# Peptides against a protein of PDB entry 5Z08: the designs that were tried, part 150

Target 1, 168 residues: chain A of PDB entry 5Z08
Amino acid sequence: RQKDEWAKKTSSLMKQLDWFIGEHLGAMLAAEELGGPVVGELMEIDPDDLSAGFNAHGKLKKATSQPDLDRRQRRIDDIWGPQDEQGQAHKRKRGADEALAASAEMRDLIEQLMNKLVEAGGDNSATYVEIPRESAAARFLVRSKVAMFHPNDARRLRLVDFGRDLDD
Target 2, 222 residues: chain B of PDB entry 5Z08
Amino acid sequence: GLPRLIDAIEEASKIPAKRRQTPIKPTIEKLTTHLYTHGASPDSLLRLADLLTLRNHLDQASLAAITRNLYPSSTVSDEVVLRFIGALGHGQLKPTLALQALFLRWLVMVYHLLENPGVLGQVYGVLFDLLDTAAIRPQLCHLLALVTRRKHVRPFRIQAILTLSRQTGGDPNLTGLLRVFKNYYPEIIVGDATKGRASAFKHPDPQWRQHLDEIQQRRSEA

## One batch from the design tools (peptide; made by RFdiffusion4, then SolubleMPNN)

Design b2_p17_8_s3 (from b2_p17_8, 6 letters changed)
Fold by OpenDDE base, seed 3:
Formats: structure tokens, sequence, C-alpha cells
Structure b2_p17_8_s3 (fold): chain B 168 residues (1-168), chain C 222 residues (1-222), chain A 17 residues (1-17)
């Protein structure tokens, strides 16, 4: 009974996580990848600051060149703009595809991070996942204090040990 | 009749109070009494919406009195709705925030009489972007609670409400709106923002509702 | 930390607990 309740609870939590990634994070991650606002900071970030990528510490870089802003803003508008304009259907499809790709990348990255944590058996040096690029997904995990970059190698990411025993 | 009263008020609204030959208050009282007794036709509603939303020389007390007695005898057109929506926000040409709050309250109370409720969905973004305006937020949240559909529940709007909820210390109206969003997406984890007291978005004025129903019933019998 | 970031953290913590 308790195992079944735990399995049901864990399954429910995984479904919630998948839903959260797909319905909320994917589009915002895609927007960030395209040079849009930082995930969750849409209201706090000036559009002019959106041209700035993140550094290896997940911090916003200073925006340098103006021309890339207009292209990025257009992509943001394509993802977040009103649904009713017929002429943007192709652009919307591209935005949807980017959101799906970003969602998949986040899911895969979380899975890899969790798997490495389990495999490492308490060896923190073995918990690092090698990432091909600093993605919006990776940056979001770092900002969430869910993951940390290796101090000397921004291509290596590990899950933060939350150290909580089940009873706390 | 009502059209003649509106004519007199329209003419008076063009003239500063100090330059009027006759006080307008008696005419406003006649208008509000007529509206309370008979309601306003669609044509009269449009004219009154213009008087309420366009910059003129009518005093705030008179505008508020008209708004409080603005009972539709029939339906409310898209044009009337758009007049009130267009009057929202900050600007020298806009009505006062106090009057805007009354307009939003009115839209809530007459929502079931709109010819096309979808018109509010089309201007959803305009309404949503005003949530940072504290003076009108309670009525905005109530109206948005009525208007919100699945298509409006976007990630950026969820985040905007969450951010604003934190900034306001958990405004019960924002918490109420988040609960409406959660009805469309039950899996939304709203953190501590929804643990607080939420507005139930009850009818703003039950007596006004009852009186409106009486006016509307008379139309169905005619 | 944004509410989205907090939400993700809480979800992952709950899964790993």
Amino acid sequence: as target 1 above (168 residues)
Amino acid sequence: as target 2 above (222 residues)
Amino acid sequence: MTDLEQTLRLMIEEILS
C-alpha cells in the first residue's frame, strides 16, 4: 500500500514536471535561446538587455550590438504574439517547433543529471554531465539552484545535492 | 424622455461649469432617476458612454452618479464596451482612476448582457497590462476572471501575475485570478502565491443586480 | 529566483526525496 502510494505520487510528480516543462518552460526557453527575455524575468528585463547572452555563471551579459535586437524581438513576437494573425502561421509553427525542442532539451538534461547523481553513488566528481553548449535549459537549472557548473569547466553541469532525507 | 435629457447634458458638457447659464445638477438628477426607473436603450447607452469616457466639463460626482445608474434596458453593444475599455489607463485625456474603477465594475455587472462577450477576449491584453495599476486592480481581476479562457492563460501572463503577487504582498484579487488560471491548467504550481486569501469575485452589488433584473424583465414582457 | 525557478526546484526536490 505505501509503495503503491509512493509510486502513484512519484508518477504524479513526474507528470507535473513534464507538464510544467512542456506548457510553461518550453516556449520561454525557446525565446531565451532566440535572444528573448530570460525565463521568468520578462517583466524585469528591458528589451535592449535581451540581446545579452548569459555568461558561464548564468548572468546576463551586457548588450553590445543593436541589429541583433530587432531580429530577436521579432522572434519573441512570433512566439508570444497574439494568435489571431493568419499571416504569422508559418512563423508560429517555427516558434512551436522551437518550444518543443527546448522542452525536449530540458527534459533530457534533467534526466541525465538525475541519472548521473544516482550512478555516482556519492562521488561528487562523477556527477557531472557534459553539455554540448550553454543552453537556456542549462542556465535555467543553474538559476533555479538545481544545477551547478563545474568551477573550471562550463561544459560540465551537476545536480545540486539537496541532502534532504525523506523525513525532512 | 431620456434622449432630451442626454441632449441637454451633452450641450452643458461643452461649457465650463462657471460659464453655464443654468446649473446642470437638476438635469443630472432627472437623468439618473430616469435611468433607475427605465434603464437605457442601446442608443442611449452609447451616448452616455461617450459622455462618461470623453473629456468634457462634467464634474466627477455627476459622472459617477450616471455610471452608478447606468442600467441597460436591453443588450450592451461592442461599441459601448470598447468606449469604456478605451477610457482605461493613464493619461491626461483619460477619465480618473476612480471613474475607471466604476466602469470596470459596471462591465462586471452587465457582462451577461453583452451582445458579444468575445469582444473582451479580443482586448484581453489591454486589460491584463493594467494590473499594475493598484486603483483599478480589484475590478480588473474580477473582469479578467469572467473573460479568461484557455487561450489567454499564457506562460508570460502566469509569470506576470506571480511576479506582481510577490510585489504586492499577495493581493487577494491576484490570487483569485491565479485560481482562475489554474482551472484551465490544474498542473500550474502557483507556489505560495495561492496559499493566501483569494477573492471569491462575488457580485459587486446585489441590489444593483436585482434592480437590473427587474428592468430586463419589463423588456421581455413588452 | 523567479517563481518558475522555485517551482522547478520544488518539483525536483520532491521527486528526489
Scores: peptide ipSAE 0.406, ipTM 0.400, DockQ to the pose 0.215
Fold by OpenDDE base, seed 5:
Structure b2_p17_8_s3 (fold): chain B 168 residues (1-168), chain C 222 residues (1-222), chain A 17 residues (1-17)
Amino acid sequence: as target 1 above (168 residues)
Amino acid sequence: as target 2 above (222 residues)
Amino acid sequence: MTDLEQTLRLMIEEILS
């Protein structure tokens, strides 16, 4: 009975987490990955704004042709083919796709972190997930004090054990 | 008696004002006078809730007058509560937002008379999702402040209040509700939004409360 | 810590508790 209530509660909370990631974090994570502001600096990033790209200061680029933007930002500009209705639709779709990809990355990372914590059975050394890159998702988890990097290896991320580590 | 007055108003509510044989205003005045003097029984409350919440041909002034005099003589049933909750929000068949605000105010003022206060907790999501509706937000926040329990304080709702608070420039009612949330989760960072004046959610009408207490006391003596 | 960061933390804490 208690296990069933816990399972139901956990399932509900996971759904809420998934919703939060998809509705609130995905677009902002995508913006950060695209060289936009750090997640939380711009509280409302319209997915349409993701398509406009960001300057080196994380501000929304007005459509000015400045040359030295890194290849990823050029890819955003190249995706901005001519401002015809089809081009705008493709841009909106791409912004939505980037937000979805960022949401999926965050969900997957959280799931891996949780699974490793459960599997480790109390062995902290076994709780680390290897991350291929420092993503906006990984950085956000660390800033949230949900995850921490291995002291000697920034490619290893673990979930903070809130049962043990909050007392320190 | 009260049932006969309700019968007359129910029948009149089915007919457009221009087609009524007799003016309904005198009957409404008799009803409101009766309600003020004696209150409404649970059965009468249900009937009045239907008159107030269902689309009919009663004028807004009459509906407001009934709502302002809707003193329960006893308890308030779940069914009555659910009628008022069902009437909230936007829609062609729903009461005006001004009337909805009066309903929410009424629920706040009679909260201690609910047969099952938990019924409001069951519809918490419905209430919470209406916080973006500015016209009812003050009373809605007050009701939510009474209803909120730890189980309702979810991270997504915390974020929703924070977002809405920013969008509204720090509505004191939202700040007040967020303080209620913080009682369950002290770690909630309310940021600069809480530096503003929060609503204390005081009783909306002390005179109405006193009169309600007098009506309730007469029942306990009978 | 931003509101979003705190929200995520609270969600994860509730899941793990």
Scores: peptide ipSAE 0.431, ipTM 0.428, DockQ to the pose 0.265; fails the geometry check
Fold by OpenDDE base, seed 1:
Structure b2_p17_8_s3 (fold): chain B 168 residues (1-168), chain C 222 residues (1-222), chain A 17 residues (1-17)
Amino acid sequence: as target 1 above (168 residues)
Amino acid sequence: as target 2 above (222 residues)
Amino acid sequence: MTDLEQTLRLMIEEILS
C-alpha cells in the first residue's frame, strides 16, 4: 500500500518534471545551445544583445557583425518569435525540433544522474555521470543546485543528494 | 453630423489654442454629446483615433473627454486598434501615460466589438513589453488577460512576470495575469507569487457597458 | 537563482524525498 502510494506519487512527480522540461525548459535550453541567452536571463537580453552572442564567460558579446551570430539569432527568433503562418511553419518545426532535442537531453541527463545515485548505494564516488560536453542542460542543473561538477573534472557531474543533506 | 464636427476639431487641432479664432470647447462638447447619443461609425472611429493618438494642439481634457465617450456604433477595425497600440509606451511624440491608460481601458471595454480580436494577439509582444510601465500596468494586465492564448504563454514571459512581480512586491494585476497563464498551463509553479491577492479583471465601467449595449442594440434594429 | 532554476530544484527535491 505505502509502496504503491509512493510509486504513484513518484510517477506523478516524474510526469510533472517531464512536463516542465518539455514545456518550459526545452526551448530555452535549445536557445542557449544555439548561442542564445542563458536560461532564465532572456528578459534582460535585448534582441540586439542576442545578435551579439555570448563570450566565453556567458556574458553578452558586443555585437560583432559576424554572419554566424545572425544565423543563431535567427534560430532564436525562430524558436521564440511569434509563430506566424507557412514560412514560419518550417522555422517553427525546426525550433520545435531543437526544443525537443534539448528536452530529451535534459531528461536523459536527469535520468542518468538519478540512476547513478541509486546504483551508488551511498558511495558518493560512484554517483558521477560522465558528460561528453558541458551542455546547457548540465549548466542549468548546476545553477539550480541540483547537480555538481567533480572538483577536479568538469566532465563528471553528480546529483546533489537532497535526502542525505537534509539529515546532515 | 459627426463628420463635420470631426472636421472642425481636426482643423482646430492644427492651431495652438492661443491662436484659435474660436474656442474649441463648445465643439468638443457637441462631439461628445453626439458620440454619447449615437456612437461612432468605423470611419469616424479611425479619424478620432488619429486625433487622440497623433500629436496635435488639443488639450488633455478634450482628448480624455473624447476617449470617455468613444462608443462604437458598429465594429472596431484593426486599423483603429493599431492606432491605439502604436500610441503606447514612452516617447515625446506619444500621448501621456494617463491618456494611454484610458486607451487601454477603452480597448478592454470594446474588446468584444473588434472585427478581428486576433490583431491584439499579433501585437502581444508589444503589449507585454510595456508591463514595466507602472502607470498603464493595471489596464495593460486586464487587456492581456483577455488576449492571452496558449501560444502566448511562453517560458520567457512566465519568467518575466515572475521577475516583475518580485520587483513590484507582488502587484495584484501581475498575479492576475499569472493566473491566466496558469489556466493554460496548470503545472506552472508560480510559487508564492500566486498566493497573493490577484485582480479579478472585472469590467472597468458597468455604466459605460450598459450605454454601449444600448447603442449597439439600436444598430441591430436598423 | 531564477524562478525556473528554483522550480526545477523543488521538483527534483520532491522526487528524491
Scores: peptide ipSAE 0.424, ipTM 0.397, DockQ to the pose 0.236
Fold by OpenDDE base, seed 4:
Structure b2_p17_8_s3 (fold): chain B 168 residues (1-168), chain C 222 residues (1-222), chain A 17 residues (1-17)
Amino acid sequence: as target 1 above (168 residues)
Amino acid sequence: as target 2 above (222 residues)
Amino acid sequence: MTDLEQTLRLMIEEILS
């Protein structure tokens, strides 16, 4: 009974996680894979930039010398930007496809990591997943402190143990 | 007791309404009456959050009735909060936007009872990205107004709100949120976007608040 | 840690709880 309730709860949470990946992470992961900004990097705008004030359009008054940040934001905006510009439709479709691919990669990676954790039965050495590349997904998981690279092999990734037995 | 009522509703939720042997409405009424009288414990809140957020065969009126009577008798856990946050947005498996608006309204009304208010700050980006969803925007803005700290006020978010404000013709809730941002950084020049009418983010339901306070007081005396 | 990173962490922690 408890195991069934746990399984149902876990399934529900997995669906929520799946949604979160698809709706909130996929495009940003895709942008990173395409040589865009690191996921969340644009969220780490220096508070000092706020002191410059914003114009009526929400742009910083002083062109901060980093033209590269504006290019990165444009790429995200190009992926998520409004439908009306015809020329962006192809870029948007490609962006949507890349976002879908990135979401799928993240989902698969998380699933593999969780499966390995369950299968390992407490053996930390058996919890590693081999990753074909250091993807945006893998990097994001590490930055999230959800996963860790093997100390000697960056192609091996494991889920961080949060001190909870999955069997309880 | 409340657990037995939840059990009955959980079982009924697995079955399409047309295939139920017994009507669920009387059980929902008993549940809502119990919740109104006694509130829900943390454990009961979690179970109810699952019933409210997971796709099941409960009708929208029943889900709304439960949500409207979801008085915590104690605190609200991070897990409960995350259930409601995870239920937000678009998708076939998601609750209706109307129900999502009720969830957000509920979070606003119970914000002071959160075990860890910081949990909402951790999901700030998720909430913020949903501002384009008109049906839930009023409650989102109110919740964000409560949750916003200095660390959340970033140039990109200011720009996003300004852009969305223009697109919406100056939604007063967005204007209200911009004013909250400006309170943390008075030097922010938001231009004409803040000259319009702003929401004051008043408590959504004073009677609900009063009743919640009565339930919470009984806990402190026990 | 970004809000998104924190969110993902919380969700995974909850799954593994």
Scores: peptide ipSAE 0.427, ipTM 0.438, DockQ to the pose 0.284; fails the geometry check

Design b2_p17_8_s4 (from b2_p17_8, 7 letters changed)
Fold by OpenDDE base, seed 1:
Parts: C-alpha cells; structure tokens; sequence
Structure b2_p17_8_s4 (fold): chain B 168 residues (1-168), chain C 222 residues (1-222), chain A 17 residues (1-17)
C-alpha cells in the first residue's frame, strides 16, 4: 500500500527521471564507464561521438572485480577497434548498447536506493544498498550529493536524507 | 679515464662488500667527481645504467651518488632510457623505489637530450600503470606531463587518473597530469579534483640543470 | 555541481519530499 501510494505520487517525476536517464544520462554514464569525461558538464556526447573517440587498449589492471566488468571492458575494446566502414556502424550500435546498459544500471540503482529508503521507515542504518562495484552511476549519485557511501564501507550506498541534510 | 673507473666498479659490484679486498668508496668518489667535471659519454651512460639498474653488490648510497652525478656529455640513447624504464616497478630484482624515483627525476632532467623522445611515448603504458605506486608518483607524473601527447590521452586513462585521484584524496601530481590531459581535450571534466592545487611540474633541480648546460656547452665548442 | 547533477538532485529531492 505505502509503496503503491509513493509510486503513484512520484509517477510523474519518475517518468521525468526515466526520460532524463534514457535520453541524456545513460550516454554520459556509458562514456564515463568507457573512460570518457566524468558526467557533469552537458557535453552532448553524441552516442556517435562515443563510438568514434576512445581507443581504450589500456589494460586497466584487473581488480578482481566480477565478470560483468570484464564484459564491459571487452565491449570497450570492441567499440574502439579499427574504423572500417562496417566498424562505424558496429561502433554506433555498441555505443547505443552501452548507453542502454548504463541507463538500466542507473534505473536499477535508483530503484534500489528508493526502495531501501521506503522500507527503512526512518532507520538510517537500514537505508544502505550493497553495490557490487563503484559504477559511474554510483559515482554520479555521490557527486550529485544524492547518495553517500557508508563511512566505513564503500560498498554500501544510501540516499542522502534531503529532509535532514538541507537544514545542516 | 672514466672507462677504467667503470671497469673497477663493475668488477667490485660482482663481489659482496665484506669480501672486497679494497673499499669501493674511493673509486665511487673518483667516478662521481669525473662525472661532475666531464659528464658521461653515450657508451659510459649505458654501462652506468646497467650498474644502476641491474642487481649487484653496490650499496644504495653509491648508486644514489652515481645517479645524482649522471650528467650526459652528449645525447641519451633509447637503450639507456629503456634500461631505466625496465628498472621501474615492484620486484625482488628491481632497484629500490627510492632509487627508481631518482631515475625518473633524472629522465625528467635529461628529457631534452634524448636522441628519440618518442621512445618514452612508446612505453607510455608501462609508465602510466605505475601511477598507483605512491613512492614514485611525483616524478612519474612529471615525466608523463612531458611525454603526454594527444594519442596517449585515452578515455580509460582519464578515468584511471580520476579514480586514483579519488583514492589518494586528490594528489596534486595527479591533478597536474589531468591538467595536461585537459590541454588536449578541454572537455575533460576533472570535477572537484581540479579545484585542488595542481603541481606545476617545475624543474626539480635548477643547479643540476645549470651544471648540465655547462657540460653540454663544452661539447658544442669541441 | 553540474546542471545535470543539479537536475538529478532536484528530481530526487522532489521524489523524496
């Protein structure tokens, strides 16, 4: 009941947020994950420009992070392969796919954070979401002062209590 | 002459200090005095680079003294550069991190004398991957600031520096390197990390530079 | 804070308000 009422009251904002994530933020987060600029300045990174610029042959030292990071890094290597004409179309498609993946990750993270906030019923200790990695999405939320890491555990992320922290 | 001094030190370097018939210190002092006065030829530089980078029985003070007086009398070959680059990083066979920092400082100070500055660009990845090593990071960032070209400013490296900057609490040397990157791509958002003090990457030793210039001038007159 | 960060913050602040 309370989740449904919250969902109804926030439905318009959630639609706007979803639009923002899908149309703008996803591509920028994908760019950041691909080693592009940090999400902050409205550089209209055309998804097409994302595909053209970043030849990422740099072996980021494998932190022993989970198989999904390795897949994204491989996708980065594949996106930045040699520019043949067929390669450009594949690069554009891959850029779009990465933007969609980043959008999905951001949506999921926001949903988890909001759900935990609602479930916690005012207990700040219960508002933490465990994140598998420090993603561009997570970093963006922290930079935006929307979320904060647990002081002792960088794998735990929570929404900032905007009702309390605006008065401090 | 310098070759004979190097010969004596090479032979002594094969023997543990306790088993040497003669103290090496007087020979090291003669070498460093000669280097200070005349500099080192390309051939001598290569031999000295091997003495400095290869595991031997020379003490750290002697190695540091040679490095501090390693004035090139002419150019620095790719081979000499690669000896020093190969000596960087972690490993039981590698020089100490303190000595590696001196090597990086030396490369910064002699960068303008490299026969092929492009050689450092070819090993850019090796240098960049060492940025996580705090003990050599200041000199490494300075060297990278000199070496960096547009081709090296890649997205993954931008992100790697940003990540490392966060992890280090905004190391001013990393901020300085990010500013160099931003010169090639003004659109790089460095966030609050760039609001901090960036290193200006000034010449690490003006007196050493002046003395090097004097040695180099003598070559041009000969 | 970038305009995007501000926009997201405002959106979330409005959602959480």
Amino acid sequence: as target 1 above (168 residues)
Amino acid sequence: as target 2 above (222 residues)
Amino acid sequence: MTDLEQTLRLMIEQILS
Scores: peptide ipSAE 0.042, ipTM 0.243, DockQ to the pose 0.186
Fold by OpenDDE base, seed 2:
Structure b2_p17_8_s4 (fold): chain B 168 residues (1-168), chain C 222 residues (1-222), chain A 17 residues (1-17)
Amino acid sequence: as target 1 above (168 residues)
Amino acid sequence: as target 2 above (222 residues)
Amino acid sequence: MTDLEQTLRLMIEQILS
């Protein structure tokens, strides 16, 4: 009974997480990968602010500057910008493809992290996933305090063990 | 006429109540009676919006009475709307939260008379960021329910309202606003803590609406 | 921590608990 309730809750949460990744987080992660705002820092991007573009640090530029024709800015505008009718179909498709790719990366990373946690059987040293690069997905999980890098190796990422921290 | 009444109140608003030679209450009563009978022109609305939103020496009861009788005789300009929006939030120079709630209620009731309803969409972020302020949340959610378009339903706002709904134990107004969001994104999952009765966002004052309609009809016949 | 980050954390915490 408890296992079944847990399984149902887990399944429901996974569906919620999958929805969140696919519908929302993927696009934001894609924007970050393209040099847009860091997920969670500049969440209040007005469409008008999006048109102003992002500086090299992913911060919104003041609207008075000419739209930076930077290729990165175009991609960000394609993901986040107002859907202007004309050039949008190709731009929307690219933005959608990048969001899908980011969503897939995030899902895969979470799956790997969870699998390693289960396989480790309580050995914290065995819970690390090797990541090929520091991705927006990895950074997001760390900022969220869901994951942590190995103290000596930024290529190793693990889930935070939420079970042990409650008993201390 | 209405302009002369506004002039007298504007002058009185510059002077502390204890230093006024004449009581302002009779002039406020004349103003509110005039507004109830004839409404306010666009020019008069702007002047009254300044009196209501700018820091002055008028008492809260007088400001509330003016707001409750602020019937537009015609349209409501963007400038008038922006005066009220600019008066929202926390600050020593801002009106009381009780008065802000009346302003939001007013905006809901006159929404159909806005010259450009899109102006509220432009300040959507300002409105949305005030949802944590419990005193104005009911009217704010109602206004947002009218204003919300697909472009406003962003991931961070979806998450923010879900979080706030959990924190408030499922405020019916937030649940109502989430329902509006779900019209654009049906896949939005309302967590268990947000399960509850949603506000229907009914008109705040049917009698006020009827009286407004009567004032508006007189203008069309003139 | 943003609301999004907090929500993800809570979801994962609930899944892993």
Scores: peptide ipSAE 0.048, ipTM 0.266, DockQ to the pose 0.221
Fold by OpenDDE base, seed 5:
Structure b2_p17_8_s4 (fold): chain B 168 residues (1-168), chain C 222 residues (1-222), chain A 17 residues (1-17)
Amino acid sequence: as target 1 above (168 residues)
Amino acid sequence: as target 2 above (222 residues)
Amino acid sequence: MTDLEQTLRLMIEQILS
């Protein structure tokens, strides 16, 4: 009975988490990866200002002619910009693709982190996942205090053990 | 008739009050009385929208009086809507925030008379980006509550409302708008932000609504 | 922490709890 209730609760939460990632978090993470605002910061993004791009700090840049910035800005504009017809269909598709990619990365990362926590059997040293890069997903989990980097290795990420660390 | 009154006010609006040969107030009173009695045709609405939204020499009390009596006798065109939307925000050429709040209130009250309600959905971003402007936020949230569709409920907008709600100490209008968002995505977890008091977005002026209905009914009988 | 961050934290905490 309790196991079934727990399983049902867990399944419901996983569905909610999956929905949250797919419907909300993925697009925001994609924007962050493209140099947009950090997830959780005030997205004071005027649609007209979206065309100008974001600096490395997620602040609006004045339209500088740098081609790589233009590509990122186009992607940001594609994700966040106004939905005009034909050229925006490709932009929308690209923005959607980036949001899907970010969602997939977040899902995979959470799954890996959860699996390692279960497999470690209480050994905190065994709970670390090796991450290939510092992604927006990884940064978000750390900012959320859901995950933490290894003190000596920023390529290792683990879930925060909320059961132990709340008592200290 | 109404066109002649608008002509007189348009001409007077080009001239500073101190340089006018005749006081404009009596003409404005005639206009507002006419609007209250008969409403404004689509063509007259467009002209009045220009008078209300473009920088001119009309006083704020006169502009507010016209706005309060801006009863459509028929439908409201996209062009009229876009004039009012274009007048929103900060800028030296824009109307006062107090007048902008009246425009937003008007759009709420005539929303059911729009020829194309979808036009507001097209400018959704413009409206949404003004939520930080406290003076217009109550009416803006109400309008957004009417306009919001699933396509507008995006992660960045959810986050923006949540952030702004925290910064404002849980503005009931923002909480109300967030509840509208949750209607499209029930799984949106908004935490304590939705536990607070939310605006119900009731009609701003029931008497104005009743009078509008009377004006609209007279047109259907003609 | 943003409300979104808190939501994710609570979700994960509840899933792992």
Scores: peptide ipSAE 0.055, ipTM 0.268, DockQ to the pose 0.212
Fold by OpenDDE base, seed 4:
Structure b2_p17_8_s4 (fold): chain B 168 residues (1-168), chain C 222 residues (1-222), chain A 17 residues (1-17)
Amino acid sequence: as target 1 above (168 residues)
Amino acid sequence: as target 2 above (222 residues)
Amino acid sequence: MTDLEQTLRLMIEQILS
C-alpha cells in the first residue's frame, strides 16, 4: 500500500516535472542556447523587449533601428518575436523544435543524474555523469543548486544530495 | 459541454486576438457561466490551469474572469496546484503579478479541497522566497499561514521575515505570518517588528466560499 | 535563483526522497 502510494506520488511528480520541462523550461533553455537570456538571470524581459533581441551577453539590445537581423536575432524573433502570418509556421515550427530538443536534453540529463545517484549506492564519487558539453540544461541545474560540477572537471556533473541537507 | 468550450478556447489561445476569425469573448462568457453553475471537474481544472499559466494569446481580462470562476466541482489535484505554483514569480514567460495574486487567492479559497494539502508544504521554500514580491505578498502570506507546519519554522526563515518586515515598515501580512510561526515556537522573539497590526487572514471572498459549498453539495447528492 | 529553478529543485528533491 505505501509503496503503491509512493509509486503513484512519484509518477505524478515525474509527470509534473516532465510537463514543466516541456511547457516552460524547454523554451527558456532553447532561448539561452540560441543566445537569449540566461534562465534565471533576466527576470523582467517585456515580451516586446524580447523582440528587440539580446546582445552577446544576453542583455536586451536597445531597439537599434538597424535591419541587420543577425541570425541569432531571427531565431529569437522566431521563438519570441511578433507572429507575422504565413512564414511563421516554419519559424514557429523551428522554435518549437528547438524547445523540444532542449526539453529532451534536460529530461535525458535529469534521468542520467538520477540513475547515477541510484547506482552509486551512497558513494558520492560514483554519482558523476559525464556531460558532452556545458549545455544550458547543465548550467541551469547547477544554478538551481540541483547539480554540481566536479571540482576538477567541469565535464562531470552530479546531483546534490538533498537528503543530507534536510537532516542537518 | 465544458470540454468543448475548453477546446475552443485552447484553439483560440494559439492565435493572436487580431487574427482570430471569431471573437473569443462569447466563448469565455459561456465558459465562466458554466463554471459558475456547475464547477470544473479535475480534468477540466487541469486544462484550465494550463490555459491560465502557460503563455498564450488570451487577454488578461479573460484569464482573470476564468480564475474568478474556477470553482472545483470535486477535489484539486497536486498537478493543478503545481501548475499554479510554477507560474509564480518574476519572468517573461510567467503570468502577470496581478494574475499570480488571483492564483494564490484561489489556492487559499480551495485549500480544503486539495487532494493532498502536503503538496504545498513540499514547495514551501518556493512560496517563502517570493515574500519580497510586494504584489503577491498578501495572498502569499495567507497561503503560507495555512500551509506552515513546525518543520517549516526554521531560524533562517524567522530571520528572513523579521528582516523583510523591517524593510517593508511592518507589513501586516508578514506580521500575521510571524504570529503563525510563534504559535509553533512561542520563544520566537518578534521584537518591535510585530508590535504592529497583523492580518487576521480572513477568507478572501465569503460569497465565493458559499457558492463553492453549493457546488460541492450538489456533487455529494449526485 | 528563479522561482522556476527553485520549483524544479524541490520537485527533484521530492522525487528523490
Scores: peptide ipSAE 0.040, ipTM 0.310, DockQ to the pose 0.426

